Peptides against a protein of PDB entry 3C66. Designs and how they scored, part 53

Target 1, 189 residues: chain A of PDB entry 3C66
Amino acid sequence: KSWANLFEKNDFFFRYKFYLEITAYTRGSDEQHLKWSGLVESKVRLLVMKLEVLAGIKIAHPFTKPFESSYCCPTEDDYEMIQDKYGSHKTETALNALKLVTDENKEEESIKDAPKAYLSTMYIGLDFNIENKKEKVDIHIPCTEFVNLCRSFNEDYGDHKVFNLALRFVKGYDLPDEVFDENEKRPSK

## One batch from the design tools (peptide; made by RFdiffusion4, then SolubleMPNN)

Design b2_p14_8_s1 (from b2_p14_8, 8 letters changed)
Fold by OpenDDE base, seed 1:
Structure b2_p14_8_s1 (fold): chain B 189 residues (1-189), chain A 14 residues (1-14)
Amino acid sequence: as target 1 above (189 residues)
Amino acid sequence: MKYRLENTVFIVEE
């Protein structure tokens, strides 16, 4: 079975205690974001392969569908704030200061032509081999290799004011609200 | 592009 067939949203975000988030950011056009996020998403499988061979990692399972969101982003400071606060339930409430673009409001004159930040996020569920109640895990190398791969693939993404990439290790109870349906209860600590 | 790597070294518990 393909990864797409094995992992559905239904229980994916309840199955693991730990997740790795990969977020592609674009402050620019929709076309720019589609190209950038598409590149990042196309390389996630390579990251998974590198994670799977680490002794401390028992399982690395990607969720095959990205989560998409966009915000009106008038300033560079707003863009920095999005990158700082997104990806954690603890901090994501700060994003409420920005206007979320939705299908209902995207055609409004104040939103349609406004500067926007686009986000595409991929998730990897992680399970670990714990020998003595606690295990120290270091995924710095595969994550760095992944970032370097995405960065070096095309020079068009060199402008940090437009294109950015973040990898964040997050516990299941601190996943962003976007991964849960309204009727789903967030995992407890 | 700028990149962020957050919590790439961590301790997991049972």
Scores: peptide ipSAE 0.567, ipTM 0.945, DockQ to the pose 0.852
Fold by OpenDDE base, seed 2:
Structure b2_p14_8_s1 (fold): chain B 189 residues (1-189), chain A 14 residues (1-14)
Amino acid sequence: as target 1 above (189 residues)
Amino acid sequence: MKYRLENTVFIVEE
């Protein structure tokens, strides 16, 4: 199969059993988020390079397009909840308590000027070198280095009330619904 | 900026 096929959406999220999610969060303006998420996205390839050299990782392939979402986020507690619940099918239903911003509703008066949390999520598909049916993998160091790289780039991103970053390891069956089309079935365990 | 590193140590099985 060609490398091009690897980056097809529906193939990508069924190809691997494991994924690393990288989510840039912004509670602020769209402009702030574009800058922040753009920075994070620009550094993902560096993280991939660091992951690829780990002995336990056979393949680390980034999905080239981010997934974008935004929620009305009136309070800091809401922002914390988003960061806690997003990124896993097990917990994402909690986000239904918040108003999802869509193209259809973004111009509504109650939404247009409301405080918002913006999310941009990048995915890395992971394949592992499994010896003896079981492998312990530790990606803490490259992930920490990645976070530090993003954080240190600009002092403006130091405001934790506005800018945040999450890296989450997830299994394919626990991917958020957003990565699947309506006609696609979620992978089984 | 706060950050979350979730499940950065894990066990994978065949």
Scores: peptide ipSAE 0.559, ipTM 0.944, DockQ to the pose 0.838
Fold by OpenDDE base, seed 4:
Structure b2_p14_8_s1 (fold): chain B 189 residues (1-189), chain A 14 residues (1-14)
Amino acid sequence: as target 1 above (189 residues)
Amino acid sequence: MKYRLENTVFIVEE
């Protein structure tokens, strides 16, 4: 069974209280991003496998469809801001300072040829084994291994001004708006 | 590439 067949969007972002976000960033061409994000995405299954064997993790389910977004990103500071603010509802409003590239505006002269930051985000839904009301979970090792895997795979991605990778643990109520449809209500705390 | 690992240690509650 393919992962795509196992998980549909229907309630994925309501099914879990916790999610791990894997975001590939590229400030460059769409071709560069396609290669970089493709590499990252191809390794996500390995991360899932490493997460699943952790005692505190009951379930690690990847959402197979990446979320794609791009912003006009004229400066390196803007690129840093995107990486700082993206991935959390608490902070994503800061991205409103940048122009989101959409199908509707991508052909505008001011956008078409502008420097862009591309984002591809994969989500893993997490369920935990909680024995005593609270459980401390440490996923640092598998996340680090994943990053190292992506980093070491190809030297072409060595330019940190272009290619970046982020892993972020977030609660369901703090998921970015992009994961919800217009008619869907964000999960509450 | 540069990488970020955010909130890799956390407490979960029922």
Scores: peptide ipSAE 0.567, ipTM 0.945, DockQ to the pose 0.848
Fold by OpenDDE base, seed 5:
Structure b2_p14_8_s1 (fold): chain B 189 residues (1-189), chain A 14 residues (1-14)
Amino acid sequence: as target 1 above (189 residues)
Amino acid sequence: MKYRLENTVFIVEE
């Protein structure tokens, strides 16, 4: 079986203590985001391959589906705030200051034509080889290579006011609420 | 495209 069938959502976000989040951001049209996020997502498997061969990493398993969200984003400062606060339970409450676009509200006049920021987030679960109770892990190189790969692939994504990419290492207890169902309890520290 | 790399060097423990 391919890695795509290894874990379902109900177990994936409880199985690992650590995760790498890869978020593609687009402040523009949904069409722009579809292309950008699709590119980023298409490269995630290459990042996984590079992570798996690191001595300190025992397992690197991608979650098969991206998490999608969008916010009304009237200003560049709002866009920066989204990028700063998204991806961590500790900080994500700041996003409540913005209007989340949902299927229920997307047709509202104030939302339909408003500037939007689109987010697509991929998750990689990480397990580590810990020999002496503690292990120092450095994933900077593969992450940098991944970013460079995405950046260099197409010049159309050169506008930083529109297209952005973030990689964030997050502990399981600090995962965003979006990865859990209402009936699921957040992992403890 | 602007990018952010956050916490790419870390210590893990049991």
Scores: peptide ipSAE 0.562, ipTM 0.944, DockQ to the pose 0.844

Design b2_p14_8_s2 (from b2_p14_8, 6 letters changed)
Fold by OpenDDE base, seed 1:
Structure b2_p14_8_s2 (fold): chain B 189 residues (1-189), chain A 14 residues (1-14)
Amino acid sequence: as target 1 above (189 residues)
Amino acid sequence: MKYRIENSVFTVEK
């Protein structure tokens, strides 16, 4: 199917056994995050192109819309915890210790003026050419090239206390809850 | 900017 058909969520998160998550993190202002996440998102297609030419990869399809979330993040340790725990169903429950910012609570005084961590996550569904029973796949080079591209593009993002980037390979059954609707059942192992 | 690349080497099964 064409990328155009993947603009809608539909069954995208059920179609593949494996996904690559790309998350832009910002502990700062909404404006800072908009610029940083926009840069990262603008480069995702280049990563897809590099993945597609790997012999072991049959298909690399991006979900073109980012998932957005933000948390009250009062400390640097909280920010590190978010980056450690986000992106996996196994670990994301740790995020419950932080206050999720929602449309319902964003105007509360305790939330409105609080330090925040912003997250924008892009997903790439992966299908593989498996010749044997088991195949080893290495996507480290394309991922590193992508990170270097984002890092080198603008010096404004040099502050690691503010701007961060993560790429995480995950199995479909371990996708974050955010990708599923309340009426959808998580894929099994 | 700090970056993380997690599980970039993996095994897939048929």
Scores: peptide ipSAE 0.661, ipTM 0.954, DockQ to the pose 0.838
Fold by OpenDDE base, seed 3:
Formats: structure tokens, C-alpha cells, sequence
Structure b2_p14_8_s2 (fold): chain B 189 residues (1-189), chain A 14 residues (1-14)
């Protein structure tokens, strides 16, 4: 069975207590975002490989599909706010101040030609080898290597006003609402 | 490209 058949969406976001989020941001065209996010997504497997060999990590399992969203983003401050607030249930409510682009509203005059920020987010479920009751885990090195790989691959993504990348470690109860269906209850603390 | 790496050092409890 393919990995895709073994892990349905509904089970994946309840299976692990911890997740690593990888978000590619683009403030520009959908074409620019497609190229940027595609590059980032193509390198996720290398990050997984680096995580799996860490002694403290038992499992690093990527979710097979990215989550896609876009917001009307008229200012650079709005773009910074998106990058600051996205990826955590604790802070994502701040994004309600911006207009979420949907299939239903994308043709509205106020949205169609507006500046947009595009987001593509990949998730990695993490399980750990815990020998002691409490252990410190450090995944900074593989994350940094991943960022450097994405940055060095193509100079076209050098403009920080357009292209950005974030890696965020989150607990299962703090996952964004986007990963759950409307009828699903998020994990408790 | 600007990047963020957040909470890459954390504590896990059994």
C-alpha cells in the first residue's frame, strides 16, 4: 500500500502530539507562488530524511498534500502579520482582519485585482523516543539545512518582499483550523 | 527570501 493510502487526512492530524509546519509564502502572482511552493515542497523529503536519523525522533511522517490559502494583502505590514500569526490556533484569529480569498469570492472586484499573499503549508507528524520522563529535542540543524537548500537553489527567490519560508514546531492541540474538517474536534491539551 | 524557524528547540514529555 502506498503511504497515501495508509494515512487519511482525518487520522493524520490526530495521530501525533507534535507537528512541524513548513510554509512557503508569496506576495505576488499565483504563478510566482506555484514555482516557489513547488520548490519548497520538492525538498521536504530531504528534511524528513534528516529528521528521521536524529536519535530522539522515532517517526517523521510527512502529510502528502499541502494546504493552500490566500489573503488579500494590501501592505507589507499585512504580509508580516500573516507570517507572524499563521500556523498556530492561538494566533490565527488575527488573520480574520484580512480577507480570505475563496472560490466563492475570488471574482469580486475588490478581491480579483487586489494584492495577494499565497500560502502553501506542508505538515510533518513527529513521534519521539523518550527514555526519560522529560527530554529536550533540538531540530534546529536539519531545519536550517532545509532553509539553506531552498534559498541557495535559485536566486530568483531572493526578494524577501515577495518570497518567504517558515518552519514552525507546534503541538497537536495548537494546529490551525484548516487541518480539521468542520465536524472534527481538535485535540485537547 | 526571509525565513523563520520557530520553536525548533522544545521539550517532550512521556
Amino acid sequence: as target 1 above (189 residues)
Amino acid sequence: MKYRIENSVFTVEK
Scores: peptide ipSAE 0.664, ipTM 0.955, DockQ to the pose 0.833
Fold by OpenDDE base, seed 2:
Formats: C-alpha cells, sequence, structure tokens
Structure b2_p14_8_s2 (fold): chain B 189 residues (1-189), chain A 14 residues (1-14)
C-alpha cells in the first residue's frame, strides 16, 4: 500500500494491532479548544519521530486527521468522567450518560448555551520488533517528553479545569467506536 | 493543564 493510503481512513484502524491515542480536552469555548488542540496536533509529528527511534518499535504511523467530539459537560465531575472513560471501547459506554453534541442538536436551547467539553483525538498505529514470543515495550519517556512540550509551550493552558491532555495505549479491538464506519466490523482479539 | 499517560508500559506478542 502506498504512503498516501496511511493518511486516508481506508484500513488504518485494521492495519495495526496497537495504537497510541493522543486526546486534547477542553472544557470551555470552541475557540479555546481550537487553539489547544491545534497546539497538540502540531507536536504529534515530534512524538512519532521519537517513537520511531525506539528499538522495539518497527513502525509508528500517524493518522493525519483528528477525531472531533463534544459533550454537554455541566460539572467538573462530568469532565473527569469523560477523561477517565474516553478512548477505550470497554469504558466508552459510560459516556452515554452525557449528551453528545451533534449537528442535529447543537441549536437546541438545552445544548447551545450549555457548558461543553471538546475532544480532539489523534491516532498513531504501532508495529513492533518482536524477537521473542513476547516483548515488553516502554514508551513512557517519549510520551512524557511530548506532554512536556505541549504544557511548556504556553502558560495559557495552565488551568487544569479547562485544558487537559491524555495519551493512551490501546489494542486495536479496544479502539473507540468513532474510528469505525457503520459498515465496518470491529477487529477481533 | 493536567495530563494522563495510560498503559505506556505493555507486552506485545508475535
Amino acid sequence: as target 1 above (189 residues)
Amino acid sequence: MKYRIENSVFTVEK
């Protein structure tokens, strides 16, 4: 498959057994989120570069487009719940307790002026060099360095009640439903 | 901002 195919949805979420999710969270305005998520997204290429040089990683391929979602988020507890539950198929059903903002409902009075949490998620597909039957992989350092790059760039993002960042390693069968089309079947274990 | 890094140490199988 051509390099260009990696940046189209195609089979990206079926190609790898493992993925790294990078999610920028904002409980605030759309403008605040645009700036925050834009910063995070602009640094993803640096994370990829650092992952690629790890001995255990054969391939680190980013999906170039972020996934966008937003929820009505009336409380700080709701915001914590979103951050705890999002990014895994095992836990994402908990988000059903919140109102997902859609193009169809965004103009409803109960939604339009409600506090919102915005999410932008980038995905990196990972392939590994496995010498033995099982290999232990540690990507904590590159992930920490990435977080440090994002948080040190601008002090405006210091308010943890508004701006947050999560990196999550997930297996392909545990990817969120958002990455699959209605006609696509989730990968098996 | 607050950050989370989850499952950054893991085992992969061939």
Scores: peptide ipSAE 0.664, ipTM 0.955, DockQ to the pose 0.854
Fold by OpenDDE base, seed 5:
Structure b2_p14_8_s2 (fold): chain B 189 residues (1-189), chain A 14 residues (1-14)
Amino acid sequence: as target 1 above (189 residues)
Amino acid sequence: MKYRIENSVFTVEK
């Protein structure tokens, strides 16, 4: 397939059986999140490079744009819940307990001034070299290196109550709903 | 910052 097809949203999230999600979390201001997520996003290409050199990885293809979302997040427990439940279709329904900030409601007084958790998620599609019927793959090292790179870059992000980072390996059928249009059928197991 | 690395060891099938 052409490079053009690989960058189309609808094709990207159906092309691979496996994805790596990189989510930057910020419980604070939009400005804080912009800086934090921007840093994380700027380093994704380095993670891709490290993934591509692993013997078991055939392809590591980043999606070009982040997915952005934000929730009203009044407590630290809510923030922990978001981080626990986000990124998987299996668990994301728990997020319905929180108020999603949308273009339609963001100007409501109860939402506008509320504490918020901001999320920016980058996706990497993964294809593997499978010699046997089943292969065990370990991507922990490049993921750890990526986290360390983001963490060590600036001390301003040291407050774990504000800034967090998650990397999650997810199967295509378990991708969050945000990556699909309403008329698209989720990939089957 | 706090970080999470989830499911970084997995099995894939042909």
Scores: peptide ipSAE 0.663, ipTM 0.954, DockQ to the pose 0.853

Design b2_p14_8_s3 (from b2_p14_8, 9 letters changed)
Fold by OpenDDE base, seed 5:
Structure b2_p14_8_s3 (fold): chain B 189 residues (1-189), chain A 14 residues (1-14)
Amino acid sequence: as target 1 above (189 residues)
Amino acid sequence: MRYRLENTVFIVEK
C-alpha cells in the first residue's frame, strides 16, 4: 500500500462519526463470491445517491475499496454467527471462535479445502444536518431499495444458504478492527 | 439471498 493510500484510509475512518457498512456474504466458492460481491459493490453508488437526497444527511461518502475477509465455515450455524457478529467492535470478538483465512495459512491442508464464508464490506461515511441537540434519522427506505435491487438483479443469488447481504449503521468508535492499523487508536465515544 | 438491515433508524447528537 502506498503512503497516500494509508493516509486516505486513516483520514476516512476518523473523519466521520457515523458509517454505513454494506457486507456481501458468500458461503461457497471464491468465484461465487467474486460475482456476488462485484454486483453489490457496483450498486453502492446508487445507494449513496439515494442517501444524499435525504434532508437529514449532509454527506454520504463511500470509501473506495472493499475490505475482504474469509473464515473457515464448516456449518450453517457458523455462517449465521458470522453474519450476526461481524461489523461492530462490540461483537466481532465472537469471530475469534472461527479460523480466519489469511495469506499465511490459506495453503494449510485443514484450511485449503475447508468450507469458507467470504465477506466483502464497503463503507460509507455519514455526516448529518442536526438542527436540534438530538435528531432521529431514518435511512430504512434507501437501504431497502438497495437490497431489493441486489436481490432482484439475478436469480442465481436466491439461495440464502450461500448468498447474503447486510447493511449496518455503526458509530465510528464501534467500527471493526479491520479498518484501523495496528498502531492506530480507535476513536473515542 | 437474505438481507439484514441493522440500525437503519437511529438518533444522532450534536
Scores: peptide ipSAE 0.626, ipTM 0.953, DockQ to the pose 0.848
Fold by OpenDDE base, seed 3:
Structure b2_p14_8_s3 (fold): chain B 189 residues (1-189), chain A 14 residues (1-14)
Amino acid sequence: as target 1 above (189 residues)
Amino acid sequence: MRYRLENTVFIVEK
């Protein structure tokens, strides 16, 4: 396979059975989110390097482009709900209670000036060295180091009412709908 | 910021 093919979306979300999701959340301005998500994204390569050296991990392959979404988020409870429900197909339907901001509706008066939550999500495809029928994998340390790196890098992101970060391990069949095109079928269990 | 780490310890099957 050519180097160019490794970075194409085409089959990335079908290639692996397991994924690590890294989501930067911002309840504030687009400018605040661009800075926060940019910082998080800039550190993902360091996480990949730490994952690759774990004995149980055969491959840690980042998808190079973030997925972007935003919701009208009038309350702190809504912001907590977004962080709780986002990132899994099983739970993402709860987000339908909120107004998704789109290119088509972003200029509507009810949306344009509304409080918003912004989401940027990076994906890492994972393959494992399985010696036995079942293998326990622990990626807690590199994930914690990554979060601490993002937290300590700049004090401007200290307000948890505005800036948050989540890392979630998911199976391929439970990926959010956003990663698939309309003509693509979700992987089976 | 606050952070969430979900399912960072898991079992994979062959």
Scores: peptide ipSAE 0.628, ipTM 0.954, DockQ to the pose 0.842
Fold by OpenDDE base, seed 1:
Structure b2_p14_8_s3 (fold): chain B 189 residues (1-189), chain A 14 residues (1-14)
Amino acid sequence: as target 1 above (189 residues)
Amino acid sequence: MRYRLENTVFIVEK
């Protein structure tokens, strides 16, 4: 398999049983989000390197492109809800209560001038060395180091009302719908 | 910023 094939969407979200999601959140301007998400995305390779050296991890493969979405987000409670519900198929239906910004609706006056939450999500596919029937895996340290790196790199992102970051471990069958095409069937348990 | 770390300790099965 070529390097290019390993990182193409075609089978990436079917190849692994487990994924790590890294989501940068911004409730503010698109310019603010571009800078924040760009910083987070630029550091993902360092997280991958730290994951790869863990004895229990056989493979840590990043998907090459972020997934982008934005919602009309009129309140702080809406912003908290987005951060709580996004990233899992089990909970993402709660996001239907908010207006998704699309290419078709972004120029509407009610949407164009509305406060927005922006999301950029990077995915890492994970494979594990399982010696026994069940193995306990702990990725807390590399994840904490990654978050601290993003936080400490620039003080401009100190406002938690605007900028946030989430890392979520999810199973393949619980990936958000955004990673699949309309003609693709979600992986089973 | 604030951050969330969700399920950083987990069990995997063969």
Scores: peptide ipSAE 0.628, ipTM 0.954, DockQ to the pose 0.858
Fold by OpenDDE base, seed 2:
Structure b2_p14_8_s3 (fold): chain B 189 residues (1-189), chain A 14 residues (1-14)
Amino acid sequence: as target 1 above (189 residues)
Amino acid sequence: MRYRLENTVFIVEK
């Protein structure tokens, strides 16, 4: 099987106990988000390379396709809430207070012209070298280098009211619902 | 842009 076939959705979100989420946020136009998320996504391979060389990391495998979502986001507080609550099953229920934009509702008058927050999320599956029963892992440096790379690439993304980036380490059982199909059961603890 | 780094230091168990 080709390298690409190894990263099909199939069992990717069941294969690892741990994941790194990279989410590009945009409160603005779809065009703005396309440019911003495209930049972030184009740099993920560099993050993977930096993770793979860490002694504590055995495997860092990116899922090749981003997950896309958008919400009606009328206020800056809503935008902060999205960034705070997204990316974890424990907290994502708070997003139910906002209107999720779907193909079915995007043409509704109340949604079509409403302010929106766009999200593009990339996932990296992680496996670790565990010598003892417990191992402390620190990925702060590679993650910081990644965000700095994205930030420094273009000054047009300087407006934090529009463009944001988050990296979140999550356990497999705490992945967002978006990664699972309706017929798939969420991994247990 | 602002960035958020969440749980970049963690403990993993076998």
Scores: peptide ipSAE 0.623, ipTM 0.954, DockQ to the pose 0.853

Design b2_p14_8_s4 (from b2_p14_8, 7 letters changed)
Fold by OpenDDE base, seed 5:
Structure b2_p14_8_s4 (fold): chain B 189 residues (1-189), chain A 14 residues (1-14)
Amino acid sequence: as target 1 above (189 residues)
Amino acid sequence: MKYRIENSVFIVEK
């Protein structure tokens, strides 16, 4: 069985205390985003492999499916705000200032032709080997290598006004609301 | 493409 079949959504976001989020951002067309996010997603397994071999990491388990969202994004400042605030429960409420695109509203005239930011987020659950009461973990190198791999693969994504990538380490209690169902209670600190 | 890497160094507690 591949790692993709190990955990269902309902258990995955409760199983780990720590997660690495990989978000591909696109301010442009859905076609542009599909290509960009697809590239990023295709390389996540390589990041997992690099994380797994770190001495401090016991488990690096990717969630099978990306989370998809899109916002009306009229300005570059809005796009920057999305990138700053997305991915953490502490800050995601700021996104309420923007119009979330949904299946129910996507055909509205004010939304249909509006500039949009598209987000695809992959999650990696992390478990650690803690010998002492506290342990310092550094995943900067594999994360940087991953970014470089995505950046160097295709020059078509060179426009930073359109294509962006973020890696964010978060605690389980600070995961975005999107990962939980309405009937699920957020993990406590 | 611009990138962000946030909190790549952290402390975990048992």
Scores: peptide ipSAE 0.648, ipTM 0.952, DockQ to the pose 0.843
Fold by OpenDDE base, seed 2:
Structure b2_p14_8_s4 (fold): chain B 189 residues (1-189), chain A 14 residues (1-14)
Amino acid sequence: as target 1 above (189 residues)
Amino acid sequence: MKYRIENSVFIVEK
């Protein structure tokens, strides 16, 4: 398979047992989110480079397309809940308490002018060098460096009530539903 | 900007 094929959805979310999720959050305008998520996305390749040089990591493969979603987010508590629950199949059902913004409902008066939280999520598939039956992997340093890079780039993103960033390591069977088509079966444990 | 880094230390199995 060509490298180009690997960057398409195809079997990307079935190819790896482990994934790193990078989510940019914005509670504000779509313009604010576009700038923030664009910055985060532009730095993902640097994170990949740092992951690839770790001895325990065989492959760090970014999925090229971000996943986009937005919710009506009337309170700061709702925004915190989104950040707590998003990114895991185990917890994402809690998001059903919020109104998902869709192309079908975005023009409704109750949604159009409502405060919104925007989410852009990038995925990195991970394969590891396993010498023994079990291997301990620590990716905290490159993740922290990535966060610091995004945070320090522009002071305009200093408001934590508006702009946030999360990195989450997840197993393939615990990926959010958004990565699968309706006709695809979720990977088993 | 507030950040979260979750499960950055983990065990993988062959």
Scores: peptide ipSAE 0.641, ipTM 0.951, DockQ to the pose 0.852
Fold by OpenDDE base, seed 4:
Structure b2_p14_8_s4 (fold): chain B 189 residues (1-189), chain A 14 residues (1-14)
Amino acid sequence: as target 1 above (189 residues)
Amino acid sequence: MKYRIENSVFIVEK
């Protein structure tokens, strides 16, 4: 079975208490982002494999489709803010200061030709082997290896003003709003 | 590119 057939959105974001978010950022053209995000996405399966072999991880299941978003991003500071605030419900409200590009507004004169930051986010649901009441889990090594794979693959992405990558571990109740449908209620703590 | 790895060490409770 292909990964695409394994998981539907249906309950994926309710199924796990913990998620790893992988976000490819591009402040540039949509073509640049397509290439960059495509590269990152192509490597996610390798990250999953590395996570699965960790003793503390019972399950690492990738959501098959990336979440795509873009913001009008006129300044480098805005780009930094996006990277700081995106990926957590606790902080994502700060993104309201920027104009989210939508299908409805993308053709507006003020948006169409504006500088943009593009985001593609992949999600991995995580389940853990908990022997004790509390267990410390460290996924830093697999995450670092993943970053290194993406970074070392091609020199074309060396410009940090354009291309960035983030991995963020989040709890289910702190997932970004984008993963839920309008009629879905966010998981509670 | 720059990269961020956030909260890669965490405590999980049963």
Scores: peptide ipSAE 0.647, ipTM 0.951, DockQ to the pose 0.856
Fold by OpenDDE base, seed 1:
Structure b2_p14_8_s4 (fold): chain B 189 residues (1-189), chain A 14 residues (1-14)
Amino acid sequence: as target 1 above (189 residues)
Amino acid sequence: MKYRIENSVFIVEK
């Protein structure tokens, strides 16, 4: 299959047992988020390159497009909750306590002028070289290098009340609902 | 910027 086919949504989130999620968070303006998420997204290819050279990793394939979402986020505690709960099917139900911003509701007065948290998430599908029944995999170094790269690139993102970054390793059955269409069934364990 | 790295060490099974 061509690389082009691998980057289409069609089976990407069913192809791998494991995924790495990279989420850029912004509690601020749309303009702030556009710049921050754009920076993070521009560096994902470097993370992929570092993952590919690890002996235990057979394949690291990025999904080419980010997933975008935003929530009304009136408090700092809400922002912390979003960062704690997002990225896993097990925990994402907690986000239902917040108002999701949609094209249908974004012009409502209560939403339009409300503080917002913006999320942009990139996904990397992972396949591993498993020689034994069980293999221990450690991707901490590449992930840390990636975080440091994003953090050090521009001082404008120093405010942790506004800009944050998360990397989360998840199993395919625990991917967020956002990656599946309504007619798609979530992978089982 | 605050960052989180979750589950960067894990066990995979064949």
Scores: peptide ipSAE 0.646, ipTM 0.951, DockQ to the pose 0.847

